Peptides against a protein of PDB entry 4LZF. Designs and how they scored, part 36

Target 1, 155 residues: chain A of PDB entry 4LZF
Amino acid sequence: GGRLVVFPNGTRKELSADGQTVKVMFFNGDVKHTMPDQRVIYYYAEAQTTHITYPDGMEVLQFPNNQTEKHFPDGRKEITFPDQTVKTLHPDGREESVLTDGTIIQLNPDGSKVIQFNTGQREIHTADFKRREYPDGTVKTVYSDGRQETQYPTG

## One batch from the design tools (peptide; aimed at target 1 P8 T11 F26)

Design b2_p20_5_s1 (made by RFdiffusion4, then SolubleMPNN; from b2_p20_5, 14 letters changed)
Fold by OpenDDE base, seed 4:
Structure b2_p20_5_s1 (fold): chain B 155 residues (1-155), chain A 20 residues (1-20)
Amino acid sequence: as target 1 above (155 residues)
Amino acid sequence: MEEKLKEYEKQLAELEAEEA
């Protein structure tokens, strides 16, 4: 009950018997596979990249270098790099990277940067200073004017 | 990539229209 249509340009369209699956094999080797759940899987042959689109608007890209990108309907993008770092780009311009060691790097729309180290140390970068916060409560600040300040923990 | 995809989908739509 399935059907195969071969177009003059060499593109092929294969329909399942139930009509729930449609596979288009383009003349260049690219593939569009429509699934019963309405997920569409694109395969770009030359790039060896898989691109999945979901009915809710989510998209997933899988690259041959093991990078994965998720494009969420809300505009958020999540990139898993080959090294397994996960970077989230938020619609407001905020970027957050989670390293494999648990370190979190936040880039804020105002240009500030925050690094939360897995050691519990935190580093804050602003236009005016770089600040290192230590787990013991010590805070070291280097201001843009070259001034340095150390704040010691209380107690 | 996106441009290529759109182009192929357009071509497919045209081919499918001719098929009908």
Scores: peptide ipSAE 0.151, ipTM 0.762, DockQ to the pose 0.170
OpenDDE base, seeds 1, 2, 3, 5: peptide ipSAE 0.149, 0.148, 0.150, 0.149; ipTM 0.764, 0.758, 0.765, 0.762

Design b2_p20_5_s2 (made by RFdiffusion4, then SolubleMPNN; from b2_p20_5, 8 letters changed)
Fold by OpenDDE base, seed 1:
Formats: structure tokens, sequence, C-alpha cells
Structure b2_p20_5_s2 (fold): chain B 155 residues (1-155), chain A 20 residues (1-20)
């Protein structure tokens, strides 16, 4: 059967019969699970936060407010906010947010911004202009100098 | 968001029992 080790400080360590699962219940209320697949699940009692680490370097954080963060080995981060917006932070500095309404917001390393609206409209923000693209092919541009231009569908 | 989380460690100097 499994083994229980009780430490003088009140920490308890449970080992499965096969020795592949280890559960440590710390005196402070924290819990650490080492699983057969080598993932480690740590629960911080005070913070009510779960931290999962995987052998490949993947990490998952689960916060008490229902936010979840995935930290990928390549440096990418994916944050699922409590409102279910998903934000991806890329190692190159680009950020993408997918809103629950289907809107996608992209922030590029060069400072440009692209919004793909759920309506099919797209807005591009650069240092030189803001441009709105419409599903019918119309494009409206407001330049940094205040000039405005409308291009109509040509197809 | 990220918080500075510090894991605890268990030092084994205890008694052992069979778990039911």
Amino acid sequence: as target 1 above (155 residues)
Amino acid sequence: MEAKLKEFEAEEAAYEAAEA
C-alpha cells in the first residue's frame, strides 16, 4: 500500500503504492503533487493559486479569479482572463487579444495595431495613419497630417 | 498577472505509516 510520512512540523507526505504519485501537504496548507507523468502541481493555499509545471518547461497558472496563464517553453504566454478574453504574448513582442465577441486585436512590435472587428471591418493603426477597411472593399484613411481619403471598391 | 510564489520543501525526518 501507500506510505504516509508525517513530519514534526505537521507536513504530511503521501506516496502511492507504486511510488509514482507523491502528495505533500504542507503545514501551511500548500499541496504539492508529483504525478507519474512528471508534472508537478503546486497549490498555494494562501493565494489559492495552482501552479502546474511540466517536464517540457510548460507552466500553467490558475488564479482564484478564474484567470489562467500558460507559459510555453518558447517564451510565449497565453492568458485567459476571467471574462474569457484570450491574450497571447509572443516572444517577438507582438500581442494578440481575442475577445469573446470575436474581435481580434493585434499589437505589433513596430507599434502598429490591427483590429479585426466581428463585423468584418478591419482597422489599422500606424504612426502615419488610421485606416478602416470595410467588407465591401471601401477603405477610409485618416493620415497623421489630418488628410482623409476614401477609396472605393474597384473590383 | 503574476505573483511571486514561493514553494515550500519537506525535510524528511519523520515517522512512516502505511496508508489505508
Scores: peptide ipSAE 0.067, ipTM 0.672, DockQ to the pose 0.155
OpenDDE base, seeds 2, 3, 4, 5: peptide ipSAE 0.067, 0.046, 0.051, 0.043; ipTM 0.670, 0.688, 0.722, 0.551

Design b2_p20_5_s3 (made by RFdiffusion4, then SolubleMPNN; from b2_p20_5, 14 letters changed)
Fold by OpenDDE base, seed 2:
Structure b2_p20_5_s3 (fold): chain B 155 residues (1-155), chain A 20 residues (1-20)
Amino acid sequence: as target 1 above (155 residues)
Amino acid sequence: MEKLREEFERELAAYEEELA
């Protein structure tokens, strides 16, 4: 069978019979599971937050508000918000949010912003202009100097 | 959270070393 060790501070350690799974119940209510696949699942009792660490460096945080964060070994982060919006933070500084309606918002390292609407329209924001591209090929640009241009599609 | 975890894990490690 398994083994239970109780430490002087009240922390308890349970070992599976095969020794492959370790469960530590800390005196404060935190729980640490070490799994056979070497992932470590740590539950913060006070914060009600779960932190999973994988051998490859992947980390997953699960918050009590249903937010989930994935921290990839390459530095990328993926946040699933309670509203199910998914935001990806790339190592190069680019951020991409996918809204539940299918809209994609991209923030680029150069400061530009691109919105891909679920309607197929795309909006590009730069320091010099805002541009709206329509599915029919029409492009409307509002420049920072106040000029407006419309480019019409050609057959 | 992380600091407390580190302290708890360090204390546990110390206990385990003493028992080894």
Scores: peptide ipSAE 0.306, ipTM 0.838, DockQ to the pose 0.218
OpenDDE base, seeds 1, 3, 4, 5: peptide ipSAE 0.304, 0.297, 0.299, 0.297; ipTM 0.839, 0.836, 0.837, 0.834

Design b2_p20_5_s4 (made by RFdiffusion4, then SolubleMPNN; from b2_p20_5, 12 letters changed)
Fold by OpenDDE base, seed 3:
Structure b2_p20_5_s4 (fold): chain B 155 residues (1-155), chain A 20 residues (1-20)
Amino acid sequence: as target 1 above (155 residues)
Amino acid sequence: MEAKLEEYKRQLAAYEAAEA
């Protein structure tokens, strides 16, 4: 059989018969659940947020608005927004957003921006220019000084 | 929401430490 411990402060601790599952119910309604695989599931009652920590350092946050955040041991973060856009924040400062239509938006640490459209077109933004690359090989550049340049495909 | 979550984490940690 399992074991139930009730502390003087009202906290309740339930242990499974094998001792591998532990459920702590705190006086404020929060719950800590330790699983046999050593993941720990925190439920914060007031925030209605679930926080899972894994032995390897991975953390997963689930918010009541259906947003999910994954915090990887290497410092990378992956956010799935309610609209199903997935944003990845890399340790080097690069950010990448994948939209539901397949468009990819990259923000680089140097401030440059790259948009890879689902049509195959690509747009590059730098301090010096905006450039549009087309699937046929045409490249159009608008420079910060107002100059415009079109490079036509060969052949 | 994240700031509130961090507060709960601190409270939980303090509570667990008091029970140890």
Scores: peptide ipSAE 0.074, ipTM 0.695, DockQ to the pose 0.088
OpenDDE base, seeds 1, 2, 4, 5: peptide ipSAE 0.025, 0.054, 0.057, 0.025; ipTM 0.651, 0.685, 0.690, 0.647

Design b2_p20_6 (made by RFdiffusion4)
Pose (drawn by RFdiffusion4):
Structure b2_p20_6 (pose): chain A 155 residues (1-155), chain P 20 residues (1-20)
Amino acid sequence: as target 1 above (155 residues)
Amino acid sequence: SQRAANEAALAAEEARLAAE
């Protein structure tokens, strides 16, 4: 029916009957679970933070302010902030944010960006210009040289 | 790190227990 082991330093270890699951309760209040599938779940008592390592290389951190960070094996990093904005950082430097109101912000490493507003408008920033596209088909552009252009809808 | 230090302490305790 399993075992409990208590070490002189105060660390406790609980093994399941099949030995597949191990729970370690460290003297400092940290808790580690090792699961049969080799996931490792570590709880930091003082920091009140959970770190989960998956066999496929994925790591997840849960912070006490309810922020979650997911690290994918390829280097991608996905942050869920407390407000539930999801921000994805790619190793090449691209950043994408999907806010709960529906706004999407795409940032390129060269500094260019595309913003998709929940209102249906779209904004593109490049080295040459800033452009706004409207649902009615109107396009407004401000160029680096200061000129401004309005492209009116066909209708 | 805290986790590495805890693991090292646990490994030392497990080795001592196996020796006993």

Design b2_p20_6_s1 (made by RFdiffusion4, then SolubleMPNN; from b2_p20_6, 10 letters changed)
Fold by OpenDDE base, seed 1:
Structure b2_p20_6_s1 (fold): chain B 155 residues (1-155), chain A 20 residues (1-20)
Amino acid sequence: as target 1 above (155 residues)
Amino acid sequence: SRLEQNEKELAEQEAALAAA
């Protein structure tokens, strides 16, 4: 059967019968699970946060406020906020937020910003202009010098 | 870190038992 070791400091170590699952219950309330698939689940008792590490380098953080963070082996990070907004941070510095209403906000490494609204409108922000693209093909541009241009769709 | 501290303390406990 399984084994339970109780250390003098109060830490407990539980081993499964097959030896493939190890559960350490630290004296401070933290818990470390080593699973047969080699993932490690660490629970921080005071912070009430779960940190899962996978053998491929994937990491998952689960916070008490229902926020979840995924750290991918390629350096990408995905944050699911309590409101269910999903923000992806790419290794190249690009950031993308997907709102619950379907709106997508992209922050590019060059400082430009693109908003794809759920209405089908698109807004592009650059150092030189802000541009609004409408589903009918109309494009309105406000340049940094104050000029405004409207391009009308081809009929 | 807190994790590193816990793992260090566990290692000390295990070493102490092995030496007993």
Scores: peptide ipSAE 0.381, ipTM 0.883, DockQ to the pose 0.931
OpenDDE base, seeds 2, 3, 4, 5: peptide ipSAE 0.374, 0.370, 0.378, 0.376; ipTM 0.881, 0.881, 0.882, 0.882; seed 2 fails the geometry check

Design b2_p20_6_s2 (made by RFdiffusion4, then SolubleMPNN; from b2_p20_6, 10 letters changed)
Fold by OpenDDE base, seed 4:
Structure b2_p20_6_s2 (fold): chain B 155 residues (1-155), chain A 20 residues (1-20)
Amino acid sequence: as target 1 above (155 residues)
Amino acid sequence: SRLEENEAELERELAALAAA
């Protein structure tokens, strides 16, 4: 059978019969689960945050406001915000946000920004210009010097 | 970290029990 150890400080340790599952309920209310698959689930009682660590180095954080963060072994970080926006931070410095309406916002390491609107329009922000691309092929550019350019579709 | 603190405390408790 399983085992329960109660320590003098109030911490409790539960062991499954096979010893593959360990649950520690710390005196301060925190909880640590060690699972057969070697993932560790830690609950911070005061912060009400769950932190899962995997053997491959992946980590998952679940916050009380319903925000979830995934830290991948390759260095990528994925944040799901309470509003269900998903932001991915890539190891190369690129950031991508996918909004619930389907809009995608990309921040590039060079400082440029690309917005792919759910309407099919795309907006590109650089140090030199802001450009709007339309589904019909029209492109409107506002340059940093105040010039405006319209490129009309071919066809 | 809080986790490290808790784990350290648990280790201390385990050590104390083993020494008894």
Scores: peptide ipSAE 0.206, ipTM 0.818, DockQ to the pose 0.897
OpenDDE base, seeds 1, 2, 3, 5: peptide ipSAE 0.196, 0.194, 0.197, 0.197; ipTM 0.814, 0.813, 0.816, 0.815

Design b2_p20_6_s3 (made by RFdiffusion4, then SolubleMPNN; from b2_p20_6, 13 letters changed)
Fold by OpenDDE base, seed 4:
Formats: structure tokens, C-alpha cells, sequence
Structure b2_p20_6_s3 (fold): chain B 155 residues (1-155), chain A 20 residues (1-20)
């Protein structure tokens, strides 16, 4: 059968009958679950935050505000915000946010920004210009020097 | 970290029980 150990400090340790699941309930209210798949689920009682660590190095943080963060072994980080926006931080410094309306915002390591609107419009921000691309093929560019250019679709 | 502290304290408690 399973075992329950209660330590003098008030910490409790529950072991499954097979010994593959361990639950530690610390005296401070924190809880640690070690699962058969070797993932560790830690609950911070004060912060009300869950931290899951996987043997492959994956980490998942669940915050009380419904934000979730995934830390991938490759260094990628994925944040699901309470509003369900998903932001991905790539190891190369690229950031991508996917909004609930389908808009995608990309921040590139070179400092450029690309917004792919749900309307099919795209906006590109660089050090030299802001460019708006329209579904009809029209492209409007405003350069940093104040010059404006409109390129019309061929048709 | 808080986790490390808790784990350390648990290890201390476990050791204390083994020595008793």
C-alpha cells in the first residue's frame, strides 16, 4: 500500500504503493508531485503558481492570473497571456505574438517589426520606413526622411 | 529558491528521522 510520512516540522510525504508517485506537502503549503514519467509538479502556495518540470528540460509555469509559460529545452519560450494572446520568444531573439483576432506581430532581431493583420494587410516597420501592404497589392511606404511612396498593383 | 529551501528542509527532516 501507499505510505504517508508526517515529519515533525509538519511536512507530509505520500508515496504510492508502486513508489512511482511521490507527493510532498510542505509545512508552508507548497506541494511537490513527482510523477512516474519523472515530471515534477510544484505548487507555490503563496504565489498560487504551478511549475512543472519535465525530464527533457521542458518547463511549464501556470500563474494565478491564467497566464501560462512554456520554456522549451531549445530556449524557446511560449507565453499564453490571460487574454489568450500567445507570444513566442525564439532563441534567435525573434518574438512572435499571435492575437486572438488572428493578427500576428513579429519582432525581428534586427529591430524590424512585421504585423500581419487579420484583414490580410501587412505592415513592416524598419529603421528606414514603415510599409503597409494591402490585399489588392497596393503598397504604401513612409520613409524615415518623410518621403512617401505608393506602389500600385499591376493589373 | 523557495523550492530549494523546502527540499533542503525535507532532506534534513528525513536525515533526522534516519538518525533517530
Amino acid sequence: as target 1 above (155 residues)
Amino acid sequence: SRLEENERELEEEERALEEA
Scores: peptide ipSAE 0.333, ipTM 0.866, DockQ to the pose 0.922
OpenDDE base, seeds 1, 2, 3, 5: peptide ipSAE 0.329, 0.328, 0.326, 0.330; ipTM 0.866, 0.863, 0.864, 0.866

Design b2_p20_6_s4 (made by RFdiffusion4, then SolubleMPNN; from b2_p20_6, 10 letters changed)
Fold by OpenDDE base, seed 4:
Structure b2_p20_6_s4 (fold): chain B 155 residues (1-155), chain A 20 residues (1-20)
Amino acid sequence: as target 1 above (155 residues)
Amino acid sequence: SRLEENERLLAEQEAALAAA
């Protein structure tokens, strides 16, 4: 059978019969689960935050406001906000946000921004211009100097 | 950190029990 150890300071340690699952309930309310798959689930009682660490280096944070963060071994970070927007931070500095309406916002390392609207329109922001691309092939550009340009579709 | 402190204290408690 399993074992329960209660320490003098009030910390409790539960072990499964096979020893593969360990649950520590710390005196301060924190909880640590060590699972057979070697993931560690730590709950911070005061912060009400869950932190899961995996053997491969993956980490998952679950915050009390329903925000979830995934830290991938490759350095990528994925944040699911309470509103269910998903933001991915890539190791190369690129950031991508997927909004609930399907809009995708990309922030590039060079400072440019690309918005792919759910309507099929795309907007590109650079230091030199803001450009709107339409599904019909029309492209409208507003340059930093105030000049505007429209490119009409072919066909 | 809080985690490190908890783990340290746990280790101390376990060591104390093992020594008893």
Scores: peptide ipSAE 0.340, ipTM 0.866, DockQ to the pose 0.943
OpenDDE base, seeds 1, 2, 3, 5: peptide ipSAE 0.338, 0.336, 0.332, 0.338; ipTM 0.866, 0.864, 0.863, 0.866

Design b2_p20_7 (made by RFdiffusion4)
Pose (drawn by RFdiffusion4):
Structure b2_p20_7 (pose): chain A 155 residues (1-155), chain P 20 residues (1-20)
Amino acid sequence: as target 1 above (155 residues)
Amino acid sequence: PKTVEFPSEDGELPRPPFVP
């Protein structure tokens, strides 16, 4: 029915009866669980942070301010801020933010961006222009040369 | 029942302190 091992340095280890799950309670208050499926869950006592490593290469961090960071095997990094904004960083430098109000911000490494407002408007920023598109079909554009253009709805 | 053990060697050391 399992074992408890206490080491001279104060570290404690608890093994399940089938030996599949191991829990290590370090002398410094850190706690490590190794699960049968080989997930490793590490709790940092002083920093109050949890780090979970999955067998597929995914890593997850939980910070005490309730921020969560997910690292995918391909290099993608997904952050859930406390406010529940989700920001995704791609290795190529693209960034995408999905805010809770419904706004989406897409940032390209060349600096261009597309903003999708929860109000239904859409903004596009390029090297040549800034453009705003409206639900009524109106398009307003400001060009790098300073000209401004309004494309009126067909109706 | 759960068995208890006391080995003569030190246990695993914890990871270095985590810094955000």

Design b2_p20_7_s1 (made by RFdiffusion4, then SolubleMPNN; from b2_p20_7, 7 letters changed)
Fold by OpenDDE base, seed 1:
Structure b2_p20_7_s1 (fold): chain B 155 residues (1-155), chain A 20 residues (1-20)
Amino acid sequence: as target 1 above (155 residues)
Amino acid sequence: GMSVEYPSVDGEAPPPPFVP
C-alpha cells in the first residue's frame, strides 16, 4: 500500500503504492505534488497560488483572482486575465491581446499598434500616422503633422 | 491500507514564498 510519513517539523509526505505520486504537505501549509507524468504542482498556501511545472519546461500559474499564466518553453507567455482577456507575449517582443468581444490588439516591437475590431474595422498606429480601415474599403489617415487623408473605395 | 512512518529527522522545508 501507500505510505504516510509524518516528520517532526510538521511536514507530511504521502507516497502512493506504486510510488508514482508523491504529495508533500509542508508545515506552512504549502503542498507539492509530483505526478506520474513528472509534472510538479506547487500550492502556495499564503499566496493561494498554484504553480505547475512540466518536464518540457512549460509552467502554469493559477492565481487566486482567477488569472492564469502559461509560460511556454519557447519563451512565449500567455496570460488569461480575470476579465478573460488573453494576452500573448512573444519572445520577439510582440504582444497580442484578444478581448472577450473578439477585438485583437497587437503591439509590435517597433512600437506600432494594430487593432482588429470585431466589426471588421482595423486601426493602425505608427509614429507617423493613425489609420482606420473600414470594411467597405474606406481608409482614413491622420498623420502626425495633422494632415488628414481619406481614401474611398473604387467600384 | 497505508503504512505510517515517523522518522526522527525533519522533513523537507517549503520552497521560498511565491513571488508573482
Scores: peptide ipSAE 0.415, ipTM 0.890, DockQ to the pose 0.900
OpenDDE base, seeds 2, 3, 4, 5: peptide ipSAE 0.410, 0.409, 0.411, 0.411; ipTM 0.889, 0.890, 0.889, 0.890

Design b2_p20_7_s2 (made by RFdiffusion4, then SolubleMPNN; from b2_p20_7, 6 letters changed)
Fold by OpenDDE base, seed 5:
Structure b2_p20_7_s2 (fold): chain B 155 residues (1-155), chain A 20 residues (1-20)
Amino acid sequence: as target 1 above (155 residues)
Amino acid sequence: GMSVEYPSEDGEAPPPPFVP
């Protein structure tokens, strides 16, 4: 059967019968679960934060405000905000935000910005121009010098 | 059934408090 170990300092350790699951209840209220797949689920009682660590280096943070963060082994981070916006930070400096309305905002390392609207329109921002691409194929460009161009789709 | 053990030594201490 399972085992319960009760330590003098108040820490308790529960071991499953198969020995594959270990639950440590620390004297400060923190809880650590070691699972059969070797992931560790740590609950910080005071912060009310859950921290999951995986053997491959993946980490997941769950905050009391319902924000979650995934830290990938390659350095990528994915943040799900309380409003359910998802922001991805890439190791190369690229950032992508997916809004709840379907809008996608991409910030590139070169400073350019791309917005994919939920309407199907796309807007590209560079140092030299703003460009709007429409679903019908029309492209409007406003250059930094004030020049404007409209390119119509071929019939 | 679950068995209960009472070691004489202190158990594992928690890590430092979480800092976001």
Scores: peptide ipSAE 0.418, ipTM 0.892, DockQ to the pose 0.916
OpenDDE base, seeds 1, 2, 3, 4: peptide ipSAE 0.418, 0.415, 0.415, 0.417; ipTM 0.892, 0.891, 0.892, 0.891

Design b2_p20_7_s3 (made by RFdiffusion4, then SolubleMPNN; from b2_p20_7, 7 letters changed)
Fold by OpenDDE base, seed 5:
Structure b2_p20_7_s3 (fold): chain B 155 residues (1-155), chain A 20 residues (1-20)
Amino acid sequence: as target 1 above (155 residues)
Amino acid sequence: GMTVEYPDYDGEAPPPPFVP
């Protein structure tokens, strides 16, 4: 069967019968689970935060305010905020936010910004222009010098 | 059934406090 080890300092360790799962209950209230798939689940009692580490380097943080963070082995970071907005930070400096209404905002390293609205419209911001693309194929561009252009769909 | 053991040495110490 399983084993419970009770230490003088207050730490307790539970070992499954098959030896595949280990639960350490530390004297400060923290908990560590080592799972059969070798992921380690830390629970920080005071912070009420869960930290999961995977063998491949993946890490997941779950905060008490409902924010979650995923740290990918490739350096990408994904944050799900309490309002359920999801922001992805890419190693190349690109940032993408997905809002709850479906709008996607992309910030590029060159300073340009692209907004994909939930209406299907797309807006592109550069140093030289602001461009709105409509689902019907119409494209409206306002240049930094104030000039405006409208391109109509063909056919 | 589960067995209970009582070592005479201290158990593992908790990890450092979480820092965001």
Scores: peptide ipSAE 0.453, ipTM 0.902, DockQ to the pose 0.871
OpenDDE base, seeds 1, 2, 3, 4: peptide ipSAE 0.452, 0.449, 0.453, 0.451; ipTM 0.902, 0.901, 0.902, 0.902

Design b2_p20_7_s4 (made by RFdiffusion4, then SolubleMPNN; from b2_p20_7, 7 letters changed)
Fold by OpenDDE base, seed 1:
Structure b2_p20_7_s4 (fold): chain B 155 residues (1-155), chain A 20 residues (1-20)
Amino acid sequence: as target 1 above (155 residues)
Amino acid sequence: GMSVEYPEEDGEEPPPPFVP
């Protein structure tokens, strides 16, 4: 069947009977699993953190505070915070946060910011203005020079 | 059941501590 290897330094290695699963239990309490699908699961005992690496370059981090991070092969990162907010960092520098109430906050590489509220209102921040768009079609703009405009929906 | 082996050489060293 399977094999258990007990090393003098305290490290132990469990090999499944089929040879497809390897579990290394290090003397410091860390654990490494190599799975049949070739993902490698590292458990850092002191940090209580799990780090999964996939053969396609995907990485998953699981922290003791229930935060999880996914590192995609394309350079995108997805962070699920303990409060269940999901933040996506794109390789182009764009950042998007999805709050639990459905609000979406987008930070663009040019410094502009877009907030899509769960109420259907949208707020756009640029170097030139702050603009609030309402579901009824009303648009309020405050320009950087202090000028304000309200555009009413056309019937 | 599992067979048990006791090699004379040290096993693998743990990875370096994780730093977030």
Scores: peptide ipSAE 0.436, ipTM 0.898, DockQ to the pose 0.910
OpenDDE base, seeds 2, 3, 4, 5: peptide ipSAE 0.431, 0.434, 0.433, 0.436; ipTM 0.897, 0.898, 0.897, 0.898

Design b2_p20_8 (made by RFdiffusion4)
Pose (drawn by RFdiffusion4):
Structure b2_p20_8 (pose): chain A 155 residues (1-155), chain P 20 residues (1-20)
Amino acid sequence: as target 1 above (155 residues)
Amino acid sequence: SLVEELKARREENEAALAEA
């Protein structure tokens, strides 16, 4: 029916009957679970933070302010902030934010960006211009040289 | 960083367990 082992230093280890699951309760209050599938779940008592390592290379951190950070094996990092905005950082420097109101912000490493407003408008920033596109088909652009352009809808 | 400090803490706990 399993075993409990208590070490001189105060650390406790609990093994399942099949030995597949191991729980370690460290003297300092940290808790580690090793699962049969080799997932490792580590709880940091003082920091109140959970770190989960998956066999496929994925790592997940849960912070006490309810922020979650996911690290994918390829280097991608996905952050869920407490407000539930999801921000994805790519190793090439691209950043994408999907806010709960529906706004999407795409930032390129060269500094260019595309913003998709929940209102249906779209904004593009490049080295040459800032452009706003409207649901009615109107396009407004401000160029680096200071000129401003309005492209009216066909209708 | 905080993540580096958490990983160091975990390594220290594992080492203390091995010694025990």

Design b2_p20_8_s1 (made by RFdiffusion4, then SolubleMPNN; from b2_p20_8, 9 letters changed)
Fold by OpenDDE base, seed 4:
Structure b2_p20_8_s1 (fold): chain B 155 residues (1-155), chain A 20 residues (1-20)
Amino acid sequence: as target 1 above (155 residues)
Amino acid sequence: SMEEELRKREKENEEALKKA
């Protein structure tokens, strides 16, 4: 059978019979599970937040508002917001948001922005222009000086 | 940050366990 250790402060430690699962129930209501796959699942009782750490360095935070944050070993961070928008923060400073409608918003380190609409249209924002690319190959550019240019598809 | 606060809480719990 398993083993239960009860500490004077009220913390309880449960060990599985095989010793591969450890559950610590802290005196303040927090719970720490060490799993056979070496995941550590920590539940913060007051914050109602779950923190999962993986042996490869991956970390997952689950918040009570249904937000989930994944911290990847490569430094990438992925946030799933309550509305199910997924935002990825890259180590190079690039940010990408995938909306529930399929729209993808990219923020680049140089300050440029790219929106890939679910319609197949793409919009590029730079300091110098805003450009709309259409599925048919038409490209419309509005420059910062107010000039507008339309590039028609070739073919 | 919230994460830092949570980490601090975890550390405190683990330290309390070591002292028990």
Scores: peptide ipSAE 0.283, ipTM 0.849, DockQ to the pose 0.938
OpenDDE base, seeds 1, 2, 3, 5: peptide ipSAE 0.278, 0.272, 0.280, 0.281; ipTM 0.846, 0.844, 0.850, 0.849

Design b2_p20_8_s2 (made by RFdiffusion4, then SolubleMPNN; from b2_p20_8, 9 letters changed)
Fold by OpenDDE base, seed 4:
Structure b2_p20_8_s2 (fold): chain B 155 residues (1-155), chain A 20 residues (1-20)
Amino acid sequence: as target 1 above (155 residues)
Amino acid sequence: SLIEQLKEREKKNEEELAKA
């Protein structure tokens, strides 16, 4: 059968009969589960936060506000906000946010910003201009010097 | 950061367990 070890400090350790599952209930209410698949699930009682570590180096944080953060072994981070916006932080410094309406906001390491609207419009922000691209092929550019340019679709 | 605080809390818990 399983084993229960109770430590003098109040920490409890439960071992499954097969020894593949370990549950530690710390004296402060924190709980650590070591699973057969070698993932470790740590629950921080006071913060009401769950931290899952995977053997491949993946980490998942679940916060009480319904925010979830995934830390990938490649250095990428994926944050699911309470509003269900998903933000990806890439190792190269690029950030991408996917809104619930399908809008994608990209922040590039060079400081440029690209918004892909769910309408098919695209907005590009650079140091030199803001550009709006329309599905019909119209492109409106406002340059940093105040110049405005409209490019009409080729047809 | 909050994560660092949590990791430190975990570390302390593990250290206390290791002493027992």
Scores: peptide ipSAE 0.411, ipTM 0.901, DockQ to the pose 0.901
OpenDDE base, seeds 1, 2, 3, 5: peptide ipSAE 0.408, 0.406, 0.408, 0.403; ipTM 0.900, 0.899, 0.900, 0.899

